# Ledger of designs, part 4: peptides against a protein of PDB entry 2N1D

Target 1, 169 residues: chain A of PDB entry 2N1D
Amino acid sequence: EVKVKIPEELKPWLVDDWDLITRQKQLFYLPAKKNVDSILEDYANYKKSRGNTDNKEYAVNEVVAGIKEYFNVMLGTQLLYKFERPQYAEILADHPDAPMSQVYGAPHLLRLFVRIGAMLAYTPLDEKSLALLLNYLHDFLKYLAKNSATLFSASDYEVAPPEYHRKAV

## One batch from the design tools (peptide; aimed at target 1 D126 K128 S129)

Design b1_p9_5_s1 (made by RFdiffusion4, then SolubleMPNN; from b1_p9_5, 6 letters changed)
Fold by OpenDDE base, seed 1:
Structure b1_p9_5_s1 (fold): chain B 169 residues (1-169), chain A 9 residues (1-9)
Amino acid sequence: as target 1 above (169 residues)
Amino acid sequence: DELIEKFKK
């Protein structure tokens, strides 16, 4: 299998995120203050500011585009806890044409990297291309870890109202 | 809800 290593600094957040949703019955505030598109854009700009060559910049842009695409494909079916499904349905109803990368934020983006390895295992990439991709994915995860104090906060969650509880498992 | 099962144990 393709292993995508989550930085040790971010593993506690994944647990906290799970706890907030599943145990404390809270919801991440949507639309996100800082959505996935914005996070990826910041990362790309961060890489550019560090003096990458044009070729390296192209590679970063391709990786960003890929992460965005995978997120938009996988969010609804792979990245949500059961308690979040009514919220997702409401988002789809209110914003039917919006990609989820414009709605969701850092916590859900981080969840992608828990699942993406299994998906990449069946993607027709040669060994060299896969290694390059993995390097960029790990680089991006390090970026998330570096900025974790601003990207991941329990204050971005709120207790779901009673009427929501009646809809959710 | 087993998304992060490998992390919470």
Scores: peptide ipSAE 0.156, ipTM 0.850, DockQ to the pose 0.021
OpenDDE base, seeds 2, 3, 4, 5: peptide ipSAE 0.141, 0.151, 0.142, 0.145; ipTM 0.841, 0.845, 0.842, 0.842

Design b1_p9_5_s2 (made by RFdiffusion4, then SolubleMPNN; from b1_p9_5, 7 letters changed)
Fold by OpenDDE base, seed 3:
Order: structure tokens, then C-alpha cells, then sequence
Structure b1_p9_5_s2 (fold): chain B 169 residues (1-169), chain A 9 residues (1-9)
């Protein structure tokens, strides 16, 4: 498995996210006020505003596109806690053609990086290309950490209603 | 759940 290091600043949030959903029986408000597409767009614009022409093998836009694709593929099968399954089913019914990157937000995006290392092991990338990709992923995670105050908040969660608890059993 | 268990490793 390819190791993707989560910044120490963000690890406590992953624990809080887990606690809110699994122990406190709350749900992240969907559709997200700031979805994954928007977060990735902000990152891309941030990198471009720094004036750094990334002449490396992977451009910022390609990395963003890759993260988005991985998220959309992995969300439903890899990134949800059991308590979130009924909510996901309702989202699919209401938005059958929408990519999940337009529905979910920062907390679920961060969860991707807990799992993405295992998926990268299946890529045919050589050592040099993989190292470059990992550098971009770590750079993006650093961006999330830098903006964590605005991206991660318990106020984006709400207590699930009684009828939800019944179907979450 | 499995996700949090992986995080704690």
C-alpha cells in the first residue's frame, strides 16, 4: 500500500467527524454548502495565483481532475460510515445523474485520503510519476489544513430525525 | 467502523 500522510492538524478532525456521525448520530448536511468541486476549484485557483508554473509531469488541473474522479468512484463504497447509508440512498434517488463531488463536502473529501493509498497501488505509474503524484496529494492536504477553520465545522452536521434512525437500523 | 480503524493505525 502506498502511504499517504495526513497532516497532524487534520487528524483530530477525522476523529471528530467519526464521533459526530457514529456516536452522536448526526449527519452532514447535504447537499454541501461548499461541495468537493468547489473546494478543488479553489485549490487550483490558489496554486495558479502563486505564479508557480508547474512544469512537472502532472499539472494542477490534472491532479484536481484525478482527485475528483477518485472521490466520485470511492464515495459510495469506501468513504461512508454505516449510519450514513440511508442518507446516501436518498441522495442517489433524488440526484441520480449528479456526481457525488457536487453533493458532498470537505469532511468526506478528507476521508478519501485515508483510503486512496490502497487504490494508488493498482496504478501502473512508475516510481517517478508516483512520487510526483504523492507530492501533489500532500500539497493539497496541506491546503486543506491551512483552510481547516473554514472547511471543517461541527455546525455543518445536524441530528438525524427519528424516522431516519428507524431505517438506519 | 473500518474507516476510523484504519485512521488509528
Amino acid sequence: as target 1 above (169 residues)
Amino acid sequence: DELIEKLKK
Scores: peptide ipSAE 0.084, ipTM 0.811, DockQ to the pose 0.023
OpenDDE base, seeds 1, 2, 4, 5: peptide ipSAE 0.069, 0.081, 0.053, 0.074; ipTM 0.788, 0.797, 0.778, 0.795

Design b1_p9_5_s3 (made by RFdiffusion4, then SolubleMPNN; from b1_p9_5, 7 letters changed)
Fold by OpenDDE base, seed 1:
Structure b1_p9_5_s3 (fold): chain B 169 residues (1-169), chain A 9 residues (1-9)
Amino acid sequence: as target 1 above (169 residues)
Amino acid sequence: DELIEKIKK
């Protein structure tokens, strides 16, 4: 299995995220105030502002595009807790053609990196390409950790109403 | 949930 290491600073957040949803029966407010698209855009701009070469800029853009694509593919089937399923169904009904990267935010994006390693293990990448990709993924995770105070907050969650509880696990 | 199980590993 391909190992994607989550920064130690972000591991407690993943636990808090799980607790908010599964134990406290809260929901992340959707659509997100700051969605995945904007987070990735900020990261790309951050990298560009640090004086990357043309080749490095291209690589960053490709990594951003890849993360976005993986997120949009995996969100509905791999990144949601059971309690979040009715909310996801409502989003699909209201916005059937919207990519989930425009709806969900940082917490769900971070969940991607818990699962992405297993997916990459079955992706036909040579050793050099995989190493390069992993470096960028870890770099992005460092960026998330650096900006964790603004990206991850329990205030972005709300207690689900009673009617939601009746249709959710 | 499967996700949290992987997180705690």
Scores: peptide ipSAE 0.180, ipTM 0.864, DockQ to the pose 0.023
OpenDDE base, seeds 2, 3, 4, 5: peptide ipSAE 0.179, 0.174, 0.178, 0.177; ipTM 0.866, 0.863, 0.863, 0.864

Design b1_p9_5_s4 (made by RFdiffusion4, then SolubleMPNN; from b1_p9_5, 5 letters changed)
Fold by OpenDDE base, seed 5:
Structure b1_p9_5_s4 (fold): chain B 169 residues (1-169), chain A 9 residues (1-9)
Amino acid sequence: as target 1 above (169 residues)
Amino acid sequence: DELIKKFEE
């Protein structure tokens, strides 16, 4: 199995995220004020600003594109708690052609990295390519940890209305 | 980690 290590700084957030949704019956406000696309763009710009070589810039862009693709594929089927399903259905109905990376934000993006390792295990990558990819994924996670104060906040969640509770249960 | 991995629950 491919192991993607979540920074210790972010592990508590995953628990808080879970608690907000499953126990407190809250929902992340959608569309996100800062969506996955913007987070990835900021990361790419951050990496480019550090004076990377052309090759490294190319690699960063590919990694960003890959993360975005994986997120868009996995969000609806693997990254949502049961309580979030009605919200997701509403989003799909209201924005049928929008990728979920334009709707969801940092908390759901972080959830991707809990599951992405298993997906990568079945991806035909050579050892060197896999190692490089993992390095970038860990680098990105480090970036998320560095900016966690602005990316992860319980204030981005809201109590679901009573009518939602009836649909979710 | 096991708890968090169970998103669909």
Scores: peptide ipSAE 0.114, ipTM 0.765, DockQ to the pose 0.022
OpenDDE base, seeds 1, 2, 3, 4: peptide ipSAE 0.147, 0.077, 0.066, 0.108; ipTM 0.786, 0.779, 0.747, 0.771; seed 1 fails the geometry check

Design b1_p9_6 (made by RFdiffusion4)
Pose (drawn by RFdiffusion4):
Structure b1_p9_6 (pose): chain A 169 residues (1-169), chain P 9 residues (1-9)
Amino acid sequence: as target 1 above (169 residues)
Amino acid sequence: SESLEELFE
């Protein structure tokens, strides 16, 4: 199976997010302003601002769109805990206009790369095509971890009260 | 793979 190193800079954050959901019994039931799409656009424009190009412009642009669609096909199914099912239906009902790539903010973005390595093990391309994919994915994760101090806000996870657990049972 | 490299260049 494909061995992909998830950024060890973000591993404490991955465990922190998991710790909050499971151990701390905290849930993320609110729309974050710092959202995945905005970070995707930020990274997409970042590569352009350093070196204005045509050939790499659409490359970064569609790869970012790829992450967007990859995130959309996994967010509510593969990147979600069973305990987040109540908050999912809640946020989806309260804010049916807002995309999930926006309301769940940056903490839920890291989950994509954790699961996508497993699913791409069942769809094995050659090392070269996969290398270009992982190249840009790791490049994004490098930038992601670089600005992660003002990027992730796991502090918005609030402990789910017993009345709220009634929606999980 | 070559077509993908051409796309990204």

Design b1_p9_6_s1 (made by RFdiffusion4, then SolubleMPNN; from b1_p9_6, 6 letters changed)
Fold by OpenDDE base, seed 2:
Structure b1_p9_6_s1 (fold): chain B 169 residues (1-169), chain A 9 residues (1-9)
Amino acid sequence: as target 1 above (169 residues)
Amino acid sequence: SDELLEKLS
């Protein structure tokens, strides 16, 4: 399995995220105030502002595009807790053609990196390409950690209403 | 499902 290391600074958030949803029966506010698309755009702009060369800029854009694609593919099937399923169904009904990267935010994006390693293990990439990709993924995770105070907050969650509890097990 | 958290441990 391809190992994607989550920064230690972000691991506690994953636990808090899990607790908010599963134990406290809260939901992340959707559509997100800052969606995945915006986060990735900010990252790309951040990298560009650091004086990257054209080829490095191109690589960042490709990585951003890849993360977005993986997120949009995996969100509904692999990144949701059971309690979030009714919310997801409502989102699909209200926004049938919208990519989930425009709806969900940082917490769910971070969840991607818990799962992405297993997916990459079955992706036909040469050793050089895989190493480069992993470097960028780790770089992005460091970016998330650096900006964690603005990206991850319990205030972005809210207690699910009673009618939701009846739908969710 | 708590699968996500399990992968972190």
Scores: peptide ipSAE 0.061, ipTM 0.791, DockQ to the pose 0.023
OpenDDE base, seeds 1, 3, 4, 5: peptide ipSAE 0.060, 0.056, 0.054, 0.060; ipTM 0.788, 0.779, 0.784, 0.778

Design b1_p9_6_s2 (made by RFdiffusion4, then SolubleMPNN; from b1_p9_6, 6 letters changed)
Fold by OpenDDE base, seed 1:
Structure b1_p9_6_s2 (fold): chain B 169 residues (1-169), chain A 9 residues (1-9)
Amino acid sequence: as target 1 above (169 residues)
Amino acid sequence: TEELLKKLE
């Protein structure tokens, strides 16, 4: 089993996110004020500003691109709670060609890292490559934890209207 | 994607 450890600082948020959606019947406001693309770009720029070598810069760019791609592939089928399905359908109808990394934000991105370990288990990477990738993923998660005050907020959620509730549950 | 992630090797 490939384990991607979530920082302790972010674990409570995963619980809050789950509670907001499933118990309180709220929805994350879409499109996100700060989408996944922006978060990844900020991370890449942050890493580059710290004086990384050319090789490290390349690696960061590849990791960012990989996270983005995995997010876009997995969002609709793996990362949404049942209550969020109608919202996702509306997004697809209104923005059929937009990648979900331009629509969704930090909470859904964090959900990816709960699931990505299982996906990596079937990726043909040798032990050394997998360890390297995991290090970058953990580094990114540490970045999210460091910036959690600005990335994760219950104020980004709103109670779903009655008409939504009727078709969602 | 797996192919992109392999470039980290």
Scores: peptide ipSAE 0.026, ipTM 0.625, DockQ to the pose 0.163
OpenDDE base, seeds 2, 3, 4, 5: peptide ipSAE 0.023, 0.026, 0.021, 0.022; ipTM 0.674, 0.630, 0.653, 0.655; seed 3 fails the geometry check

Design b1_p9_6_s3 (made by RFdiffusion4, then SolubleMPNN; from b1_p9_6, 5 letters changed)
Fold by OpenDDE base, seed 4:
Structure b1_p9_6_s3 (fold): chain B 169 residues (1-169), chain A 9 residues (1-9)
Amino acid sequence: as target 1 above (169 residues)
Amino acid sequence: SDELLKKFE
């Protein structure tokens, strides 16, 4: 398995996220106030503002596109807790043509990086390309850590209503 | 643990 290291600063959030959903039976408010598309756009702009070369900018755009694609593919099948399934079903019904990167936000995006390593193991990338990709993924994760105060908050979650509880439990 | 964090259903 390809190892993607989660910054230590973000690991506690993953625990809190897990706790909010599975133990406290809360749901992340959807559609997200700041969706994955927006986060990735901000990252790209951040990298551009620090930009050294056009080639590097191109690489960032490719990485952003890749992260978005992986997120959209993996969200429904690999990044949700059982309790979130009814919410996801509702999202699909209400927004059938919307990519999940336009609906979900930072917490679910962070979950991607818990699982993406396994997916990358199935991707036919040469060692050099994989290393480069991993560097960018880690760079992005550092960006998330740097902006964690604005991206990750328990206030973005809400207690699920009783009718939801009946569907999920 | 990391394994716990990976247990998405």
Scores: peptide ipSAE 0.164, ipTM 0.797, DockQ to the pose 0.024
OpenDDE base, seeds 1, 2, 3, 5: peptide ipSAE 0.158, 0.148, 0.067, 0.146; ipTM 0.792, 0.794, 0.753, 0.797

Design b1_p9_6_s4 (made by RFdiffusion4, then SolubleMPNN; from b1_p9_6, 6 letters changed)
Fold by OpenDDE base, seed 2:
Structure b1_p9_6_s4 (fold): chain B 169 residues (1-169), chain A 9 residues (1-9)
Amino acid sequence: as target 1 above (169 residues)
Amino acid sequence: SDELLKKLE
């Protein structure tokens, strides 16, 4: 199994996220004020601003593209709590061609890294490539942790209306 | 995923 370690600073956010959705019956505000695409773009620009070489820039871009792709593939099937399903259905109906990386934000992106390790375990990557990828994934997670104050907030959630409850539970 | 995330408590 491929181990993707979540920074200790971010683990409480996963718990709070779970609590807000499943216990408090809240929903993350969609479309996100800062979507996954923008987060990844900021990360890429951050890496580039630190004097990376062309080769390293290429690698960062590839990693960003990969994270985006995995997120868009896994969001609907792997990263949503049951309570979020009606919201997701509404998003699909209203924006059928929009990638979910343009709709969802940091909390759901963080959820990806809880699940991505298991997915990567079945990818035909050589040891060197996998190690490099894991290094970048952990680097990105450290970036999320560093910027957690601006990326994760309970204020980005709102109580679901009564009509939503009736269709969700 | 629900159970996995919950277990992070």
Scores: peptide ipSAE 0.043, ipTM 0.761, DockQ to the pose 0.022
OpenDDE base, seeds 1, 3, 4, 5: peptide ipSAE 0.041, 0.040, 0.041, 0.041; ipTM 0.751, 0.751, 0.752, 0.758

Design b1_p9_7 (made by RFdiffusion4; failed a check: the pose's geometry)
Pose (drawn by RFdiffusion4):
Structure b1_p9_7 (pose): chain A 169 residues (1-169), chain P 9 residues (1-9)
Amino acid sequence: as target 1 above (169 residues)
Amino acid sequence: LSEFLEEYF
C-alpha cells in the first residue's frame, strides 16, 4: 500500500483534533471563518504571487480544485466521526446555504490527506503520476503547516453536554 | 499519462 508521510509538524494537531472529539468529548458545532476553500485560494494565489506564470497558474488552480472535490467526496462520509453526526445535521440544517468546506474550517482539512492515502492504495497509478500528485499535496501541506499557527483553531471545539449527546445515541 | 502530464505542467 502507498506509504505517504503525513506532515509530522501537523501530527500533534491530528492527535489534538482526535483527542478533542474522542477523549475530550468536544465537538465542532459552529461555522469557522478560516475555512478550507479560503486556505485553498490563499495557497493557489501564493504560488502565483511568488512567480507570475501562465503554465503553473492553471496547474495550481485545478489541483486546488482537485483538493476541493476530493474533500467534498470524503468530508461527510470518510472524514467524519460518528460523534460529529449530530453537529453535521445541526450545522447543515441551521446553515443550509453554507458549504461544509467552509463551516468546518481548517481542522477538518487535514483529515483529507489521512484517508486519501488509503483510498488511493486501492487505485494504484504509477509512481510518477502519484509522485506529481504527492508533490503538490506535500507542497500544500508544507505551506499549510507553515501558516498553521494562525491557520488551525482547534480551540473552537466545545465539550458536548449530555443533552447534546442525546442526538448521538 | 506520465508523458501527458509532463507536457501539461

Design b1_p9_7_s1 (made by RFdiffusion4, then SolubleMPNN; from b1_p9_7, 4 letters changed; failed a check: the pose's geometry)
Amino acid sequence: LSEELEKKL

Design b1_p9_7_s2 (made by RFdiffusion4, then SolubleMPNN; from b1_p9_7, 5 letters changed; failed a check: the pose's geometry)
Amino acid sequence: LVEELEKKL

Design b1_p9_7_s3 (made by RFdiffusion4, then SolubleMPNN; from b1_p9_7, 6 letters changed; failed a check: the pose's geometry)
Amino acid sequence: MVEELEKKL

Design b1_p9_7_s4 (made by RFdiffusion4, then SolubleMPNN; from b1_p9_7, 5 letters changed; failed a check: the pose's geometry)
Amino acid sequence: VSEELEKKL

Design b1_p9_8 (made by RFdiffusion4; failed a check: the pose's geometry)
Pose (drawn by RFdiffusion4):
Structure b1_p9_8 (pose): chain A 169 residues (1-169), chain P 9 residues (1-9)
Amino acid sequence: as target 1 above (169 residues)
Amino acid sequence: EEALRETLE
């Protein structure tokens, strides 16, 4: 199976997010302003601002769109805990206009790369095509971890009260 | 795969 190193800079954050959901019994039931699509655009324009190009412009653009669609096909199904089901229906009902790539903010973005390595093990392309994919994915994760101090806000996870657990049972 | 590589470069 494909061995992909998830940024060790973000591993504490991955465990932190998991710790909040499971151990701390905290849930993310609110729309974050610092959202996945905004970070995707930020990274997409970042590569352009350093070196204005046409050939790499659409490359970064569509790869970012790829992450967007990849995230959309996994967010509610593959990137979600069973304990987040109540908050999912809640946020979806309260804010039916807002995309999930926006409301769940940056903490839920890291989950995509955790699961996508497993699913891409069942769809094995050659090392070269996969290398270009992982190249840009790791490049994004490098930038992601670089700005992660002002990027992730796991502090918005609030402990789910017993009345709220009634929606999980 | 070759077309994908060209698009990504």

Design b1_p9_8_s1 (made by RFdiffusion4, then SolubleMPNN; from b1_p9_8, 7 letters changed)
Fold by OpenDDE base, seed 1:
Structure b1_p9_8_s1 (fold): chain B 169 residues (1-169), chain A 9 residues (1-9)
Amino acid sequence: as target 1 above (169 residues)
Amino acid sequence: SDEFIKKLE
């Protein structure tokens, strides 16, 4: 299995996220105030501002595009707790053609990195390409950890209304 | 799936 290490600074957040949704029966407010697209854009701009070469800039853009694509593919089937399914269904009904990277935010993006390792294990990447990708993924996670105070907050969650509880597990 | 915490353990 391909191991993607989550920074120690972000592990407590994953626990809080789990608790807010599954035990406290709250929902992340959608559409996100700061969506996945904007987070990835900020990261790319951050890397560019640090004086990357043209080749490094290209690599960052490709990694960003890849993360976005994986997120959009995996969100609905791999990254949601059971309690979040009705909310996702509502989003699909209201915005059937919108990519989920424009709807969801940092907490769900972080969940991707809990799952992505297993997916990468079955991708046809050579050892060198995989190592390079992992380096960028860890670099991005480091960026999330650095900006965790602004990206992860319990105030972005709300108590689900009673009518939601009736249609959710 | 509710398996995110399990993978952190």
Scores: peptide ipSAE 0.052, ipTM 0.761, DockQ to the pose 0.026
OpenDDE base, seeds 2, 3, 4, 5: peptide ipSAE 0.048, 0.048, 0.044, 0.046; ipTM 0.750, 0.751, 0.746, 0.749; seeds 2, 3 fail the geometry check

Design b1_p9_8_s2 (made by RFdiffusion4, then SolubleMPNN; from b1_p9_8, 5 letters changed)
Fold by OpenDDE base, seed 4:
Structure b1_p9_8_s2 (fold): chain B 169 residues (1-169), chain A 9 residues (1-9)
Amino acid sequence: as target 1 above (169 residues)
Amino acid sequence: SEKLIEKLL
């Protein structure tokens, strides 16, 4: 497995996210106020504003596109807790043609990086390419950590109603 | 999956 290290600043959030969903039986408000697409766009713009060359900008765009693709592929199968499955089903019904990166937000995006290492292990990348990708992923994670106050909040969750509980558990 | 957080907990 390829190791993608989560910043220590964000690990507590993953625990809180897990707790909110699985123990407190809350749901992240969907569609997200700030979806994954927007977060990635902000990151790309941030990198551009730091004086990157066209080549570096291209690389960032490729990474952003990759993250988005992985997220959209993995969200439904890898990034949801059992309690979130009915909500996901509702989202699919209401937004059948929308990528999940337009629906979900930062918490679920962060979950991707817990699992992405395993997926990267299946990619036919040479050592140098993989190292470069990992560097970008870690850079993005640092960006998330830097902006965690605006991206991660328990107030974006709400208690699921009893009728939802009957569907989920 | 439900085991998502196992690596961190």
Scores: peptide ipSAE 0.093, ipTM 0.809, DockQ to the pose 0.025
OpenDDE base, seeds 1, 2, 3, 5: peptide ipSAE 0.072, 0.075, 0.059, 0.071; ipTM 0.792, 0.794, 0.777, 0.790

Design b1_p9_8_s3 (made by RFdiffusion4, then SolubleMPNN; from b1_p9_8, 8 letters changed)
Fold by OpenDDE base, seed 1:
Structure b1_p9_8_s3 (fold): chain B 169 residues (1-169), chain A 9 residues (1-9)
Amino acid sequence: as target 1 above (169 residues)
Amino acid sequence: SDEFIKKLL
């Protein structure tokens, strides 16, 4: 399988996120105050501000677009804990045409990188293209780690109300 | 699935 290494700084957050949702029965507040689209835009701007060449800028834009697309495809079926399903259903009902990258935020985006490796193993990418993609994915993850203090916080979660708990569990 | 991060636990 294709290995996408999660920075050591972010692994504890994935555990905390899992605990908040599955054990403490909390929900990430939606729509996110800083959604996936915004995070990816900030990353792209960060890379561009560092004096990238035209070719490198193009590559960053393509990677951002790819991450966004994979997130939007995988969120509903691959990245949610069962406790989050009623919340997702409500989002779909209220915003049927909105991409999930405009609704969800950093924690769910980080979950993508736990699952994306297995998905990439079945994509028709040559060895060189895959290596390049992996480099950009790891670069993006490093960016998330650098900004983890502002992107990942337990204060973005709230205890689900009793009526939610009854339909979720 | 709730198990996708189990390898990190």
Scores: peptide ipSAE 0.189, ipTM 0.865, DockQ to the pose 0.024
OpenDDE base, seeds 2, 3, 4, 5: peptide ipSAE 0.180, 0.178, 0.175, 0.180; ipTM 0.861, 0.862, 0.861, 0.861

Design b1_p9_8_s4 (made by RFdiffusion4, then SolubleMPNN; from b1_p9_8, 5 letters changed)
Fold by OpenDDE base, seed 4:
Structure b1_p9_8_s4 (fold): chain B 169 residues (1-169), chain A 9 residues (1-9)
Amino acid sequence: as target 1 above (169 residues)
Amino acid sequence: SEELIKKLE
């Protein structure tokens, strides 16, 4: 298995996220105030502003594109708790052609990195390429940690109504 | 985190 280390600063959030959804029966407000596309764009711009060369900028863009693609592929099948399924179905019905990276936000993006390691294990990458990718993923996670105060908040969740509970059973 | 992985579907 490919190990993607989650920053210690973000591990508590994963627990809180899980608790909000599964125990407190809350839902992340959708569409996200700051969606995954925006977060990735901010990261890319952040890296650009740090004085990266064209090659490094290209690499960052490729990583961002990859993260976005993986997110859009994995969100519906890998990154949702059972309680979130009705909400997801509603999103698909209302926005059938919209990528989920334009709908969901930081909490679900963070969940990707909990699962992405297993997916990368099936990706035919040589050791050097994989190491480089992992470095970028870890770098992005550090970025999320630095901006966690603005990206992760329980106030972005709301209690699901009783009628939703019936759907989620 | 590994335990959380198992809770996702």
Scores: peptide ipSAE 0.041, ipTM 0.745, DockQ to the pose 0.026
OpenDDE base, seeds 1, 2, 3, 5: peptide ipSAE 0.040, 0.036, 0.034, 0.038; ipTM 0.732, 0.722, 0.718, 0.728

## One batch from the design tools (peptide; aimed at target 1 E62 G66 K128 L133)

Design b1_p10_1 (made by RFdiffusion4)
Pose (drawn by RFdiffusion4):
Structure b1_p10_1 (pose): chain A 169 residues (1-169), chain P 10 residues (1-10)
Amino acid sequence: as target 1 above (169 residues)
Amino acid sequence: SVFEILNELE
């Protein structure tokens, strides 16, 4: 199976997010302003601002769109805990206009890369095509971890009260 | 589409 190193800079954050959901019994039931699509656009424009190009412009642009669709096909199914099911229906009902790539903010973005390596093990392309994919994915994760101090806000996870657990049972 | 672009870059 494909071995992909998830940024060790973000590993504490991955464990932190998991720790909040499972151990701390905290849930993310609110729309974050710092959202995945905004970070995707930020990274997309970042590559352009350093070196204004046409050939790499649409490359970054569509790869970012790829992450967007990849995230959309996994967010509510593959990137979600069973304990997040109540908050999912809640946020989806309260804010039916807002995309999930926005309301769940940056903490849920890292989950995509965790699961996508497993699913891409069942769809094995050659090393070269996969290398270009992982190249840009790791490049994004490098930038993601670089700005992660002002990027992730796991502090918005609030402990789910017993009344709220009634929606999980 | 992403894979087509990556093939163009290759």

Design b1_p10_1_s1 (made by RFdiffusion4, then SolubleMPNN; from b1_p10_1, 5 letters changed)
Fold by OpenDDE base, seed 4:
Structure b1_p10_1_s1 (fold): chain B 169 residues (1-169), chain A 10 residues (1-10)
Amino acid sequence: as target 1 above (169 residues)
Amino acid sequence: KVLEVLEKLE
């Protein structure tokens, strides 16, 4: 398995996220006020402002595109708790052509990095490419940690209504 | 543990 280290400062959030959904029966408000596309765009712009090289910019864009693609592929099948399934179904019904990176936000994006390592193990990447990818993934996670105060908040969740509980259970 | 918590993902 390819190891993707989650920053220690973000690990408590993963627990809180799980608790909000599974224990407290809350849902992340959708569509997200700041979606995955926006977060990735901010990261790309941040990296470009810190270093202006064509190669580095190209690499950042490729990583952003990759993260977006993986997120859109994995969200529905790998990144949801059981309680979130009805909400996801509603999103698909109302927005069938919208990529999930335009709907979901930081909490679900963070969940990706818990699962992405196992998927990368099945991806035929040369050693150099894999190392570069992992470096950028960790760099992005550090970016999320740096901006965690604005990206992760329990106030972005709300108690699911009674009618939701009935169809979720 | 994070992995333990996130094992509930499906």
Scores: peptide ipSAE 0.058, ipTM 0.779, DockQ to the pose 0.024
OpenDDE base, seeds 1, 2, 3, 5: peptide ipSAE 0.052, 0.055, 0.057, 0.051; ipTM 0.768, 0.775, 0.768, 0.769

